Peptides against a protein of PDB entry 2XVC. Designs and how they scored, part 1

Every score and structure here is a prediction.

Target 1, 50 residues: chain A of PDB entry 2XVC
Amino acid sequence: ITERELLDYIVNNGGFLDIEHFSKVYGVEKQEVVKLLEALKNKGLIAVES
Structure headers, positions and changes below count from the first letter of each chain, unless a header shows other numbers.
Peptide ipSAE was made for these designs. It is ipSAE averaged over its two directions, with the distance scale d0 held at 1.0 Angstrom where the peptide's residues are scored. Compare it between designs on one protein only; published cut-offs may not apply.
A fold fails the geometry check if it doesn't show the stated peptide or something in it is severely misdrawn.

## One batch from the design tools (peptide; made by RFdiffusion4, then SolubleMPNN; aimed at target 1 F16 D18 E20; its pose is not in this set)

Design b1_p18_5_s3
Fold by OpenDDE base, seed 3:
Structure b1_p18_5_s3 (fold): chain B 50 residues (1-50), chain A 18 residues (1-18)
Amino acid sequence: as target 1 above (50 residues)
Amino acid sequence: MSVEELAKKTTKFKIKVL
């Protein structure tokens, strides 16, 4: 999955992301999702809360 | 706090797309 694909998913999901759920459904490693989120955050494209 | 550290505590996030 690319950064853009993850970003689009987040937008389409109303900003909500369950890393556990996403990993299981889409077959992406949890750490890969975290890595992509860190990249998006560092680029100033997202802010993360929980 | 990094996303990695946060992800150790919870799996569910609310993300603001800027």
Scores: peptide ipSAE 0.785, ipTM 0.939, DockQ to the pose 0.945
OpenDDE base, seeds 1, 2, 4, 5: peptide ipSAE 0.785, 0.785, 0.784, 0.784; ipTM 0.938, 0.939, 0.939, 0.939

## One batch from the design tools (peptide; made by RFdiffusion4, then SolubleMPNN; aimed at target 1 F16 V48; its pose is not in this set)

Design b1_p20_3_s2
Fold by OpenDDE base, seed 4:
Structure b1_p20_3_s2 (fold): chain B 50 residues (1-50), chain A 20 residues (1-20)
Amino acid sequence: as target 1 above (50 residues)
Amino acid sequence: VEELRRLLEEGKPVPVVVTE
């Protein structure tokens, strides 16, 4: 999964991301999801509120 | 969704609630 794909998912999901759920549904390791989130955050593409 | 997409298009950070 790419950063853009994760970003699009977040947008289409109303700005919510359940890492455990996402990992199970899309078969992406939780560690990988976290890495992608950190990249998106560092690039100013997302603002994590919790 | 459309509101968040607008932010993305404007180059503004998309607010996201993350849970685990």
Scores: peptide ipSAE 0.789, ipTM 0.936, DockQ to the pose 0.955
OpenDDE base, seeds 1, 2, 3, 5: peptide ipSAE 0.787, 0.789, 0.788, 0.788; ipTM 0.935, 0.936, 0.936, 0.935

## One batch from the design tools (peptide; made by RFdiffusion4, then SolubleMPNN; aimed at target 1 A47; its pose is not in this set)

Design b1_p23_5_s1
Fold by OpenDDE base, seed 3:
Formats: structure tokens, C-alpha cells, sequence
Structure b1_p23_5_s1 (fold): chain B 50 residues (1-50), chain A 23 residues (1-23)
């Protein structure tokens, strides 16, 4: 999954992301999801609120 | 904000549900 695809998923999911659920459904390692989130955050595209 | 390492620790602890603000 790309950064843009993850961003679109977050938007479409109302801003909520369950990393474990996402990992299971999409077959992406939890560590990879975290890496993508860090990339989005570092680019100023998102803020993690919890 | 959380560092990558801090976020990984939360995930490992089972705290996997996050609220994300899209900027």
C-alpha cells in the first residue's frame, strides 16, 4: 500500500485507524503501517491524536 | 505526537486504535 492509499483510507474511515485490523485485512505488517504513518506525519499531512 | 518507536510500543501492547487528524 502507498502513502496516498493509506491517507485515503484514513479519510474514508472518518479519521480512525485500527492498525491491527488494517494489518489483518490488507496483509500489511503493523510495522509497515507505522512507517507509512510516520512518513505522512513528517510531511505534515496528518497528526496522530491518540 | 509520538515517535516511531513509541508508536510501535503501543501497537505491541495491543493499543492499536488511533485517531488521526488529516491536515
Amino acid sequence: as target 1 above (50 residues)
Amino acid sequence: SLSKEELLKLVEEGKTKLKIKVL
Scores: peptide ipSAE 0.663, ipTM 0.894, DockQ to the pose 0.931
OpenDDE base, seeds 1, 2, 4, 5: peptide ipSAE 0.662, 0.662, 0.662, 0.661; ipTM 0.894, 0.894, 0.894, 0.894

## One batch from the design tools (peptide; aimed at target 1 V11 D18 E20 A47)

Design b1_p24_6_s3 (made by RFdiffusion4, then SolubleMPNN; failed a check: the pose's geometry; its pose is not in this set)
Amino acid sequence: MSVEELAKKTTKFKIKVTEKGKEY

Design b1_p24_8 (made by RFdiffusion4)
Pose (drawn by RFdiffusion4):
Structure b1_p24_8 (pose): chain A 50 residues (1-50), chain P 24 residues (1-24)
Amino acid sequence: as target 1 above (50 residues)
Amino acid sequence: ELEEELEELEEELEESKLHIKVLV
């Protein structure tokens, strides 16, 4: 998936992401989700919590 | 042993959850 898709998902999910659940449902490797989240974080597009 | 394993799995599941603020 693209960064845009993950961001859209996060916004539509009320700013929440369960990496384990997301990987299981959407078939994206956990490390790929993490890689996409770091890119979004480094672009200043998201503030990560917890 | 099974109770300890369940507790570890619960901790790993909680660590996989993120709350995210979108800045756009």

Design b1_p24_8_s1 (made by RFdiffusion4, then SolubleMPNN; from b1_p24_8, 9 letters changed)
Fold by OpenDDE base, seed 4:
Order: C-alpha cells, then structure tokens, then sequence
Structure b1_p24_8_s1 (fold): chain B 50 residues (1-50), chain A 24 residues (1-24)
C-alpha cells in the first residue's frame, strides 16, 4: 500500500492502528507497515503517541 | 534514532493498538 492509503486508514480509524491486525486483514507485512509509518513521521505527517 | 523508532513500533505492534496523531 501507499503512504497516503495508510494515512487515510489511520484517519478513518480514529487515529488508531493495530499493526498486527492491519497486517492480517490487508495482507501487508508488518515490516512494511512500520516502514510506511517511519516515512510518514519523517515527513511530519504523523506523530506516534505514547 | 530511526532504528529506535522502528524497534518501538515493532514492539508495540505485538501488544496493542498504536495511537497516531495526524498532523496534516
């Protein structure tokens, strides 16, 4: 998937992301999801909250 | 630093949902 698609998913999901669940449902490797999140964060588009 | 973020995300992925703040 693209960064934009992941971003849209996060928005539509109220800002929550379960990587394990997402990986299973959408057939995307967990490592790929993490890479996309890193890219989004590096671009200043998201922040991962503690 | 990026490696630390990657590890954190991978570890959090094993236990619960992540809360993501969208800044767009």
Amino acid sequence: as target 1 above (50 residues)
Amino acid sequence: EEEELKKKLEEEAKKSKLKIKVLV
Scores: peptide ipSAE 0.508, ipTM 0.859, DockQ to the pose 0.374
OpenDDE base, seeds 1, 2, 3, 5: peptide ipSAE 0.507, 0.507, 0.506, 0.507; ipTM 0.858, 0.859, 0.858, 0.858

## One batch from the design tools (peptide; made by RFdiffusion4, then SolubleMPNN; aimed at target 1 V11 E20 L37 S50; its pose is not in this set)

Design b1_p25_2_s1
Fold by OpenDDE base, seed 2:
Structure b1_p25_2_s1 (fold): chain B 50 residues (1-50), chain A 25 residues (1-25)
Amino acid sequence: as target 1 above (50 residues)
Amino acid sequence: SDRLRIRLTEKGRAYLESLGIEVPE
């Protein structure tokens, strides 16, 4: 999965992301999801609120 | 849980829109 794909998923999921759920459904390691999120955050494209 | 609430910034919105992706308000 790419940063863009994850970003699109988040948007289409109402801004919610369950890392555990996402990992199970899409077969992506949790640490990879976190890495992508951090990249998106560092690029200023998202903000993690809670 | 691992559930996060994520906000799309204006920069993020502009980025997706530049790719032709419609972003809900």
Scores: peptide ipSAE 0.662, ipTM 0.886, DockQ to the pose 0.860
OpenDDE base, seeds 1, 3, 4, 5: peptide ipSAE 0.662, 0.660, 0.661, 0.661; ipTM 0.886, 0.886, 0.886, 0.886

Design b1_p25_2_s2
Fold by OpenDDE base, seed 2:
Structure b1_p25_2_s2 (fold): chain B 50 residues (1-50), chain A 25 residues (1-25)
Amino acid sequence: as target 1 above (50 residues)
Amino acid sequence: SDKLKIKLTEKGREYLRSLGIEVPE
């Protein structure tokens, strides 16, 4: 999965992301999801609120 | 838990628009 794909998922999911659920459904390692999130955050594209 | 609430920044919204992706307000 790419940063863009994850970003699109987040938007289409109302801004909610369950990392555990996402990992299971899409077969992506949790640490990879976190890495992508941090990249998006560092690029100033998202803010993680909770 | 692993459940997060994520907000798009204005920069993020602009980025998606530039890709032709509709962004909810």
Scores: peptide ipSAE 0.648, ipTM 0.884, DockQ to the pose 0.877
OpenDDE base, seeds 1, 3, 4, 5: peptide ipSAE 0.648, 0.647, 0.647, 0.648; ipTM 0.884, 0.884, 0.884, 0.884

Design b1_p25_2_s3
Fold by OpenDDE base, seed 4:
Structure b1_p25_2_s3 (fold): chain B 50 residues (1-50), chain A 25 residues (1-25)
Amino acid sequence: as target 1 above (50 residues)
Amino acid sequence: SNKLKIKLTEKGRKYLESLGIEVPE
């Protein structure tokens, strides 16, 4: 999955992301999801809240 | 927690819009 694809998913999901669920459904390692999120955050495109 | 709330910044919004992706308010 690409950064753009993940970002699009998040936006269309109301900004919510369940990493465990996403990993299972889309077959993406949780570590990869976190890596993509960090990239998006570092680019200033998102803010992560938890 | 594995559940996160992701906030789109204005920069992020403009980025997606530049790609022709509709961003809900």
Scores: peptide ipSAE 0.645, ipTM 0.879, DockQ to the pose 0.909
OpenDDE base, seeds 1, 2, 3, 5: peptide ipSAE 0.645, 0.645, 0.643, 0.644; ipTM 0.879, 0.879, 0.878, 0.878

Design b1_p25_2_s4
Fold by OpenDDE base, seed 2:
Structure b1_p25_2_s4 (fold): chain B 50 residues (1-50), chain A 25 residues (1-25)
Amino acid sequence: as target 1 above (50 residues)
Amino acid sequence: SNKLKIKLTEKGREYLESLGIEVPE
């Protein structure tokens, strides 16, 4: 999955992301999801609130 | 838990819109 795809997913999911669930459903390693989130955050595209 | 609440910044919104992706308000 790409950063763009993850970003699109987040938006379409109302801003909610369950890393465990996402990992299981999309077959993406949890650490990879976290890495992508960190990248998006560092680029100033998202803010993680909770 | 692993559940997160993520907000799209204005920069993020503009980015997606520049790619032709509709962003809900």
Scores: peptide ipSAE 0.642, ipTM 0.878, DockQ to the pose 0.888
OpenDDE base, seeds 1, 3, 4, 5: peptide ipSAE 0.641, 0.641, 0.642, 0.641; ipTM 0.878, 0.878, 0.878, 0.878

Design b1_p25_5_s3
Fold by OpenDDE base, seed 4:
Structure b1_p25_5_s3 (fold): chain B 50 residues (1-50), chain A 25 residues (1-25)
Amino acid sequence: as target 1 above (50 residues)
Amino acid sequence: FSDKLFILPQNEYEEKVRKELEKLR
């Protein structure tokens, strides 16, 4: 999965991301999802609330 | 990171993302 694909998923999911759920459904390691989120954050494309 | 997150739009994609989020409300 790419940064853009993850961003599009988040937008299409109303801004919500469940990393555990996403990992299970899409077969992407949780660490890879976190890596992509950090990249998006570092580029100033997203902010994360938990 | 916790497992459950809410992602907020920033910078060049802010307006685009905001519009997409509004369509989902």
Scores: peptide ipSAE 0.272, ipTM 0.690, DockQ to the pose 0.541
OpenDDE base, seeds 1, 2, 3, 5: peptide ipSAE 0.219, 0.202, 0.263, 0.252; ipTM 0.633, 0.609, 0.674, 0.663

Design b1_p25_8_s4
Fold by OpenDDE base, seed 1:
Structure b1_p25_8_s4 (fold): chain B 50 residues (1-50), chain A 25 residues (1-25)
Amino acid sequence: as target 1 above (50 residues)
Amino acid sequence: MSEEEQKEALEKNPDTALRIKLIEK
């Protein structure tokens, strides 16, 4: 999974992401998801609201 | 996930369920 792919997923899901669900469904390590989110945040593409 | 499922996840799984704001450039 790439940063762009994760971003697109978030967009398509109305800004919602359950890391646990995503990890189980797509077989991506939770740590990898968090890493990608951090990258997206650092690039100013997303903000985690809660 | 449906909106209802999202709401439930946010309530039940606060450590893993996230609301994310998309920032338009």
Scores: peptide ipSAE 0.664, ipTM 0.889, DockQ to the pose 0.842
OpenDDE base, seeds 2, 3, 4, 5: peptide ipSAE 0.661, 0.660, 0.663, 0.663; ipTM 0.889, 0.889, 0.889, 0.888

## One batch from the design tools (peptide; made by RFdiffusion4, then SolubleMPNN; aimed at target 1 D18; its pose is not in this set)

Design b1_p26_4_s2
Fold by OpenDDE base, seed 1:
Order: structure tokens, then C-alpha cells, then sequence
Structure b1_p26_4_s2 (fold): chain B 50 residues (1-50), chain A 26 residues (1-26)
């Protein structure tokens, strides 16, 4: 999954992300999801609110 | 949250996150 694909998923999911659920459903390692989130954050595209 | 902090949350079972999409991200 790409950064943009994850971003679009978050948008389509109402701004919520369950890393464990996402990992299980899409077969992406939790560490990879965190890596993508960090990239999105560092690019100024997202902020983690909770 | 840093990458390390996010990893700690995952390990603690706090895997549900609320994400704000910025204007740049839209």
C-alpha cells in the first residue's frame, strides 16, 4: 500500500484508523502502517489527534 | 506522535487512532 492509498482509506473511513484491524484486513504489517503514518505526518498531510 | 510512540501504542493495544487530514492532504 502507498502513502496516498492509506491517506485515502483514512479519509473514506471518517478520519479513523485501527492499525490492528487494518493490518489484519489488508495484510500490511503494523510497522509498515506506522511507517506510512509517519511519512504522511512528516509531509504535513495528517495529524494524529488521539 | 513519533514513529516510536506510535509503535508503543500499538504494542499497548491502543490501536484505534483519530487522524486529522490537513488542507495539504485533501
Amino acid sequence: as target 1 above (50 residues)
Amino acid sequence: LSKEELLKLVEEGKTKLKIKITEKGK
Scores: peptide ipSAE 0.676, ipTM 0.902, DockQ to the pose 0.927
OpenDDE base, seeds 2, 3, 4, 5: peptide ipSAE 0.673, 0.674, 0.674, 0.674; ipTM 0.901, 0.901, 0.901, 0.901

## One batch from the design tools (peptide; aimed at target 1 I46 A47)

Design b1_p27_1 (made by RFdiffusion4)
Pose (drawn by RFdiffusion4):
Structure b1_p27_1 (pose): chain A 50 residues (1-50), chain P 27 residues (1-27)
Amino acid sequence: as target 1 above (50 residues)
Amino acid sequence: HVLIEPTEEARRLAEEGKGLAIAATLP
C-alpha cells in the first residue's frame, strides 16, 4: 500500500492503528507498515502516540 | 493545514496497549 492509503486509513479509523490487526486484515507485512509510518512521521504528517 | 487529533476511543485503546493513536496534519 501507499503512504496516502495508510494515512487515509488512519484518519478514517479515528487516528488509530493496530499494526498486528492491520497486517492480518490487509495483508501488509508488519515491517512494511512500520516503514510507511516512519515515512509519514518523518514528513511531519503524523504524530505517533503510545 | 488542519490537525486531526485521535478520537477519545482511539486514545483509550492506545493507552491500553491495543495499538497506536495518531494525530494527522492535513491540507

Design b1_p27_8_s3 (made by RFdiffusion4, then SolubleMPNN; its pose is not in this set)
Fold by OpenDDE base, seed 3:
Order: sequence, then C-alpha cells, then structure tokens
Structure b1_p27_8_s3 (fold): chain B 50 residues (1-50), chain A 27 residues (1-27)
Amino acid sequence: as target 1 above (50 residues)
Amino acid sequence: MLSEEEKEEYRKLLEEGKKVTVPVTVV
C-alpha cells in the first residue's frame, strides 16, 4: 500500500491505527506499516506516539 | 483502542488538515 492509502485509512478510522490489526486484515507486514507511518510523520502529516 | 468519542475528535482534526497524534503500538 501507499502512504496516501494508509493516511486515508487512518482518517476513515477516526485517527486510530492498530498496527497488528491492520497487518492481519490487509496483509501488510508490520514493518511496512511502520515504514509508511514514518514517512507520514516525516512529512508532518501525523504525529505517532508509541 | 480509542472510544468512538475519541475517534470522532481525531477524525475532525484530520479533516480540518491539522496534524494529529496517532496512538500506535509497535509490537
């Protein structure tokens, strides 16, 4: 998936992302999800808290 | 997990184009 697709998901999910859940449902490895989140964070679109 | 009320707040912020803190647990 792309950065934009992940961002759209986050928006549609009320600003919440469960990485484990997303990985299972969409068949995307957790590492890839985190990579995309980092990209979004670096672009200033989101802030990610652990 | 966020409550529906919390989700609504974040959604509104995102739609307004504001930077949003996304709670994420990396495990």
Scores: peptide ipSAE 0.065, ipTM 0.503, DockQ to the pose 0.286
OpenDDE base, seeds 1, 2, 4, 5: peptide ipSAE 0.056, 0.035, 0.048, 0.050; ipTM 0.498, 0.505, 0.496, 0.498

## One batch from the design tools (peptide; made by RFdiffusion4, then SolubleMPNN; aimed at target 1 V11 V48; its pose is not in this set)

Design b1_p28_1_s2
Fold by OpenDDE base, seed 2:
Structure b1_p28_1_s2 (fold): chain B 50 residues (1-50), chain A 28 residues (1-28)
Amino acid sequence: as target 1 above (50 residues)
Amino acid sequence: MKLKIRSIEEEKKRKEEEEKKKKEELEE
């Protein structure tokens, strides 16, 4: 998946992301999800609150 | 692991929805 697809998913879920659920549904490794989140954070597009 | 994430896109979408709602309320 792309950074844009992950961002759209987060926005459509009211800012909630379950990494385990997402990994299972999209067939993406947890490590890849974390890398995409780090990229979004580094671009200033997101902030992780909890 | 469940995360709460703030996004600029979510804030933009919420502002746009609030502006749209205000416009609809003014047209009634």
Scores: peptide ipSAE 0.299, ipTM 0.754, DockQ to the pose 0.630
OpenDDE base, seeds 1, 3, 4, 5: peptide ipSAE 0.295, 0.296, 0.297, 0.294; ipTM 0.751, 0.752, 0.753, 0.751

## One batch from the design tools (peptide; aimed at target 1 I10 A47)

Design b1_p29_1 (made by RFdiffusion4)
Pose (drawn by RFdiffusion4):
Structure b1_p29_1 (pose): chain A 50 residues (1-50), chain P 29 residues (1-29)
Amino acid sequence: as target 1 above (50 residues)
Amino acid sequence: SSKLYIKAGDGRYFSELSDEEISELLEKA
């Protein structure tokens, strides 16, 4: 998936992401989700919590 | 943690963003 798709998902999910659940449902490797989150974070597009 | 709570990069909740701001944010992604 693209960074845009993950960001759209996060916004539509009320700003929440369960990496384990996401990986299971959407078939994206956990490390690929983490990689996409880091890119979003480094572009200043998201503030990560918890 | 595998469960993350995430805000826009300016610290606002996505529910506090206008549709236009969300659209701009997504274009940046």

Design b1_p29_1_s2 (made by RFdiffusion4, then SolubleMPNN; from b1_p29_1, 8 letters changed)
Fold by OpenDDE base, seed 1:
Structure b1_p29_1_s2 (fold): chain B 50 residues (1-50), chain A 29 residues (1-29)
Amino acid sequence: as target 1 above (50 residues)
Amino acid sequence: SDKLKIKAGNGKEFSELSEEEIEELLKKA
């Protein structure tokens, strides 16, 4: 999965992301999801609220 | 918890952004 794909998912999911669920559904390791989130955050594209 | 609430980098909810703003946001990823 790419940063673009993850961001697209987040946007279309109302800003909600369940990492555990996402990992199971898309077959992406949780640590990989976190890595992508960190990249998006570092680019100033997202802010993790809770 | 693995359940996260995420907003745009500018602090706005994604639902508050126009289609154009969303497009520009996605292009930067």
Scores: peptide ipSAE 0.730, ipTM 0.932, DockQ to the pose 0.910
OpenDDE base, seeds 2, 3, 4, 5: peptide ipSAE 0.729, 0.729, 0.729, 0.729; ipTM 0.932, 0.932, 0.932, 0.932

Design b1_p29_1_s3 (made by RFdiffusion4, then SolubleMPNN; from b1_p29_1 with S2D Y5R K7L Y13S D19E S23E E27A)
Fold by OpenDDE base, seed 4:
Structure b1_p29_1_s3 (fold): chain B 50 residues (1-50), chain A 29 residues (1-29)
Amino acid sequence: as target 1 above (50 residues)
Amino acid sequence: SDKLRILAGDGRSFSELSEEEIEELLAKA
């Protein structure tokens, strides 16, 4: 999965992301999801509220 | 919990962004 794909998912999911759920459904390791989120955040594209 | 609330980089909810802004955002990823 790419940063673009994850961001697209988040946008279409109303800004919500359940990492465990996502990992199970899409077969992406939790660590990879977190890595992608950090990349998106570092680019200033997203912010994690809670 | 693994459940996160994600906002746009400027702090707005994605629902507050126009379609054009969303496209621009996605293009930067």
Scores: peptide ipSAE 0.759, ipTM 0.937, DockQ to the pose 0.890
OpenDDE base, seeds 1, 2, 3, 5: peptide ipSAE 0.758, 0.758, 0.758, 0.759; ipTM 0.937, 0.938, 0.937, 0.937

Design b1_p29_1_s4 (made by RFdiffusion4, then SolubleMPNN; from b1_p29_1 with S2N Y5R K7R Y13E D19E S23E E27A)
Fold by OpenDDE base, seed 4:
Structure b1_p29_1_s4 (fold): chain B 50 residues (1-50), chain A 29 residues (1-29)
Amino acid sequence: as target 1 above (50 residues)
Amino acid sequence: SNKLRIRAGDGREFSELSEEEIEELLAKA
C-alpha cells in the first residue's frame, strides 16, 4: 500500500482509522501502516488527534 | 491505541474539504 492509498482510505472513512482492523482486513503490517501515517504527518497532510 | 481520528493537516475535517482540495491533498501523498 502507498501513502496515497492509505490517505484515500482515511478520507473515505471519515478520518477514522483502526490500525489493527485495517491491518487484518487489508493484509498490511501494522508497522507499515504506522510508517505511512508518519510520512503523511511529516508532510503536513494529516493531523492525528490521539 | 490502534483507533485513530485523523484530520487534514490544516486542522479541518476531511468532510469540510472540497473535492478539488481532496484531489490536491492526494496528489501530495
Scores: peptide ipSAE 0.761, ipTM 0.939, DockQ to the pose 0.937
OpenDDE base, seeds 1, 2, 3, 5: peptide ipSAE 0.760, 0.760, 0.759, 0.761; ipTM 0.939, 0.939, 0.939, 0.939; seed 1 fails the geometry check

Design b1_p29_2_s1 (made by RFdiffusion4, then SolubleMPNN; its pose is not in this set)
Fold by OpenDDE base, seed 1:
Structure b1_p29_2_s1 (fold): chain B 50 residues (1-50), chain A 29 residues (1-29)
Amino acid sequence: as target 1 above (50 residues)
Amino acid sequence: MIKVGKYKIKVLVSEEELEKIFKEEEEKK
């Protein structure tokens, strides 16, 4: 999965992301999801809230 | 550092900007 694909998923999901859920549903390693999020955040494209 | 969990993500740029950014990144790869 690419950064763009993950971002699009997030947008389409109302901005919400459950990493564990996403991992299970889409078969993407949790660490990969985290990596992509970190990249997006570091680029200043997203703000992560919890 | 982002840990596994549930988050609310805020996109900080417009769709137009995203398109430009990712297009440029694709060209760099």
Scores: peptide ipSAE 0.688, ipTM 0.905, DockQ to the pose 0.940
OpenDDE base, seeds 2, 3, 4, 5: peptide ipSAE 0.688, 0.687, 0.688, 0.688; ipTM 0.905, 0.904, 0.905, 0.904

Design b1_p29_3_s1 (made by RFdiffusion4, then SolubleMPNN; its pose is not in this set)
Fold by OpenDDE base, seed 5:
Structure b1_p29_3_s1 (fold): chain B 50 residues (1-50), chain A 29 residues (1-29)
Amino acid sequence: as target 1 above (50 residues)
Amino acid sequence: MKLKIKSGKYKKPFSELSEEEKKELLEEA
């Protein structure tokens, strides 16, 4: 999965992301999801509310 | 872990983004 693909998912899911759920459903390692989120955050594209 | 994420670029919820804003945002990823 790419940063773009993850961001697309987040955007179209209203900003909601369950890492555990996402990992299981899409077969992406949790650490990879976190890595991608960190990258998106560092680019200033996302901000975690809660 | 359940997260609620907002747009860092537009400083608003993703649910409030226009299609144009979404397009621009995705181009920057």
Scores: peptide ipSAE 0.733, ipTM 0.941, DockQ to the pose 0.892
OpenDDE base, seeds 1, 2, 3, 4: peptide ipSAE 0.733, 0.732, 0.733, 0.733; ipTM 0.941, 0.941, 0.941, 0.941

Design b1_p29_8_s2 (made by RFdiffusion4, then SolubleMPNN; its pose is not in this set)
Fold by OpenDDE base, seed 4:
Structure b1_p29_8_s2 (fold): chain B 50 residues (1-50), chain A 29 residues (1-29)
Amino acid sequence: as target 1 above (50 residues)
Amino acid sequence: EEEEEKKKKEEEKYEEELKKKGKKVVVTE
């Protein structure tokens, strides 16, 4: 999965991401999801709450 | 190669528009 694909998922999911759920459904390791999130955050595309 | 470059430019444009709006994301594990 790419950064763009994850971003699109988040946008279309109302700004909510359950990493555990996403990992299980899309077959992406949790650490990979976190890696992509950090990349999106660093680019200023998302602001992570909590 | 030209199509790949166009795809890259479209992605950059998309990112610029999203930066203006900002997206608050609630993350849970």
Scores: peptide ipSAE 0.282, ipTM 0.748, DockQ to the pose 0.637
OpenDDE base, seeds 1, 2, 3, 5: peptide ipSAE 0.282, 0.280, 0.281, 0.276; ipTM 0.748, 0.747, 0.747, 0.744

## One batch from the design tools (peptide; made by RFdiffusion4, then SolubleMPNN; aimed at target 1 G15 D18 E20 L37; its pose is not in this set)

Design b1_p30_7_s2
Fold by OpenDDE base, seed 1:
Structure b1_p30_7_s2 (fold): chain B 50 residues (1-50), chain A 30 residues (1-30)
Amino acid sequence: as target 1 above (50 residues)
Amino acid sequence: LDPDSKYKIKVTEKGKKYLKEEEEKKKKLE
């Protein structure tokens, strides 16, 4: 999965992300999801609220 | 970030612009 694809998912899911759920559904390792999120955050494309 | 956590994420204006640009790039390659 790419940064763009994850960002698109976040938008389409109302900003909500359950990492474990996402991992199970899309077959992506949790650590990979975290890696992508960190990249998006560092680029200023997202802000993690809670 | 915690791999076992649930998050509420805000997509910034920069993020929205990024998505638009990436989609345009994808369409140009199709």
Scores: peptide ipSAE 0.629, ipTM 0.872, DockQ to the pose 0.832
OpenDDE base, seeds 2, 3, 4, 5: peptide ipSAE 0.629, 0.628, 0.629, 0.628; ipTM 0.873, 0.872, 0.873, 0.873

Design b1_p30_7_s4
Fold by OpenDDE base, seed 4:
Order: sequence, then C-alpha cells, then structure tokens
Structure b1_p30_7_s4 (fold): chain B 50 residues (1-50), chain A 30 residues (1-30)
Amino acid sequence: as target 1 above (50 residues)
Amino acid sequence: LDPDAKYKIKVTEKGKEYLKKVEEEKKKKE
C-alpha cells in the first residue's frame, strides 16, 4: 500500500482509521500503517485529532 | 502513533490537493 492509497482510504472512511481493522482487512502490517501515517503527518497532509 | 489505536484523522487542504495531484498524475501515465 502507498501513502496515496492510505490517504484515499482515510478520506473515504470519514477520517476514521482503526489500525487493527485496516491491517486485517487489507493485509498490511500495523507497523507499516503507522509508518505511512507518520509520513503523511510529517508532510502536513493529515492531522491526528484523537 | 499507537499501532493498536483507533484514530480520527483530519485531512488538511494540503492533503486534499496532494491526493488530487497524485490521482491526476496516475491518469496521465495510464
């Protein structure tokens, strides 16, 4: 999965992301999801609210 | 970030523009 794909998922899911759920559904390691999120955050593309 | 957590994420305007840009670039290569 790419940063763009994850970002697209976030948009289409109303901003909600359950990392465990996402990992199971899309077959992506939780650590990889976190890595992508950190990248998106560092680039100023997302803000983690809660 | 916590790998076992659930998050509410805000996509910034920059993020929205990025998504649009990347999508457009993908279309150009298709």
Scores: peptide ipSAE 0.614, ipTM 0.868, DockQ to the pose 0.829
OpenDDE base, seeds 1, 2, 3, 5: peptide ipSAE 0.613, 0.612, 0.613, 0.613; ipTM 0.868, 0.868, 0.868, 0.868; seed 3 fails the geometry check

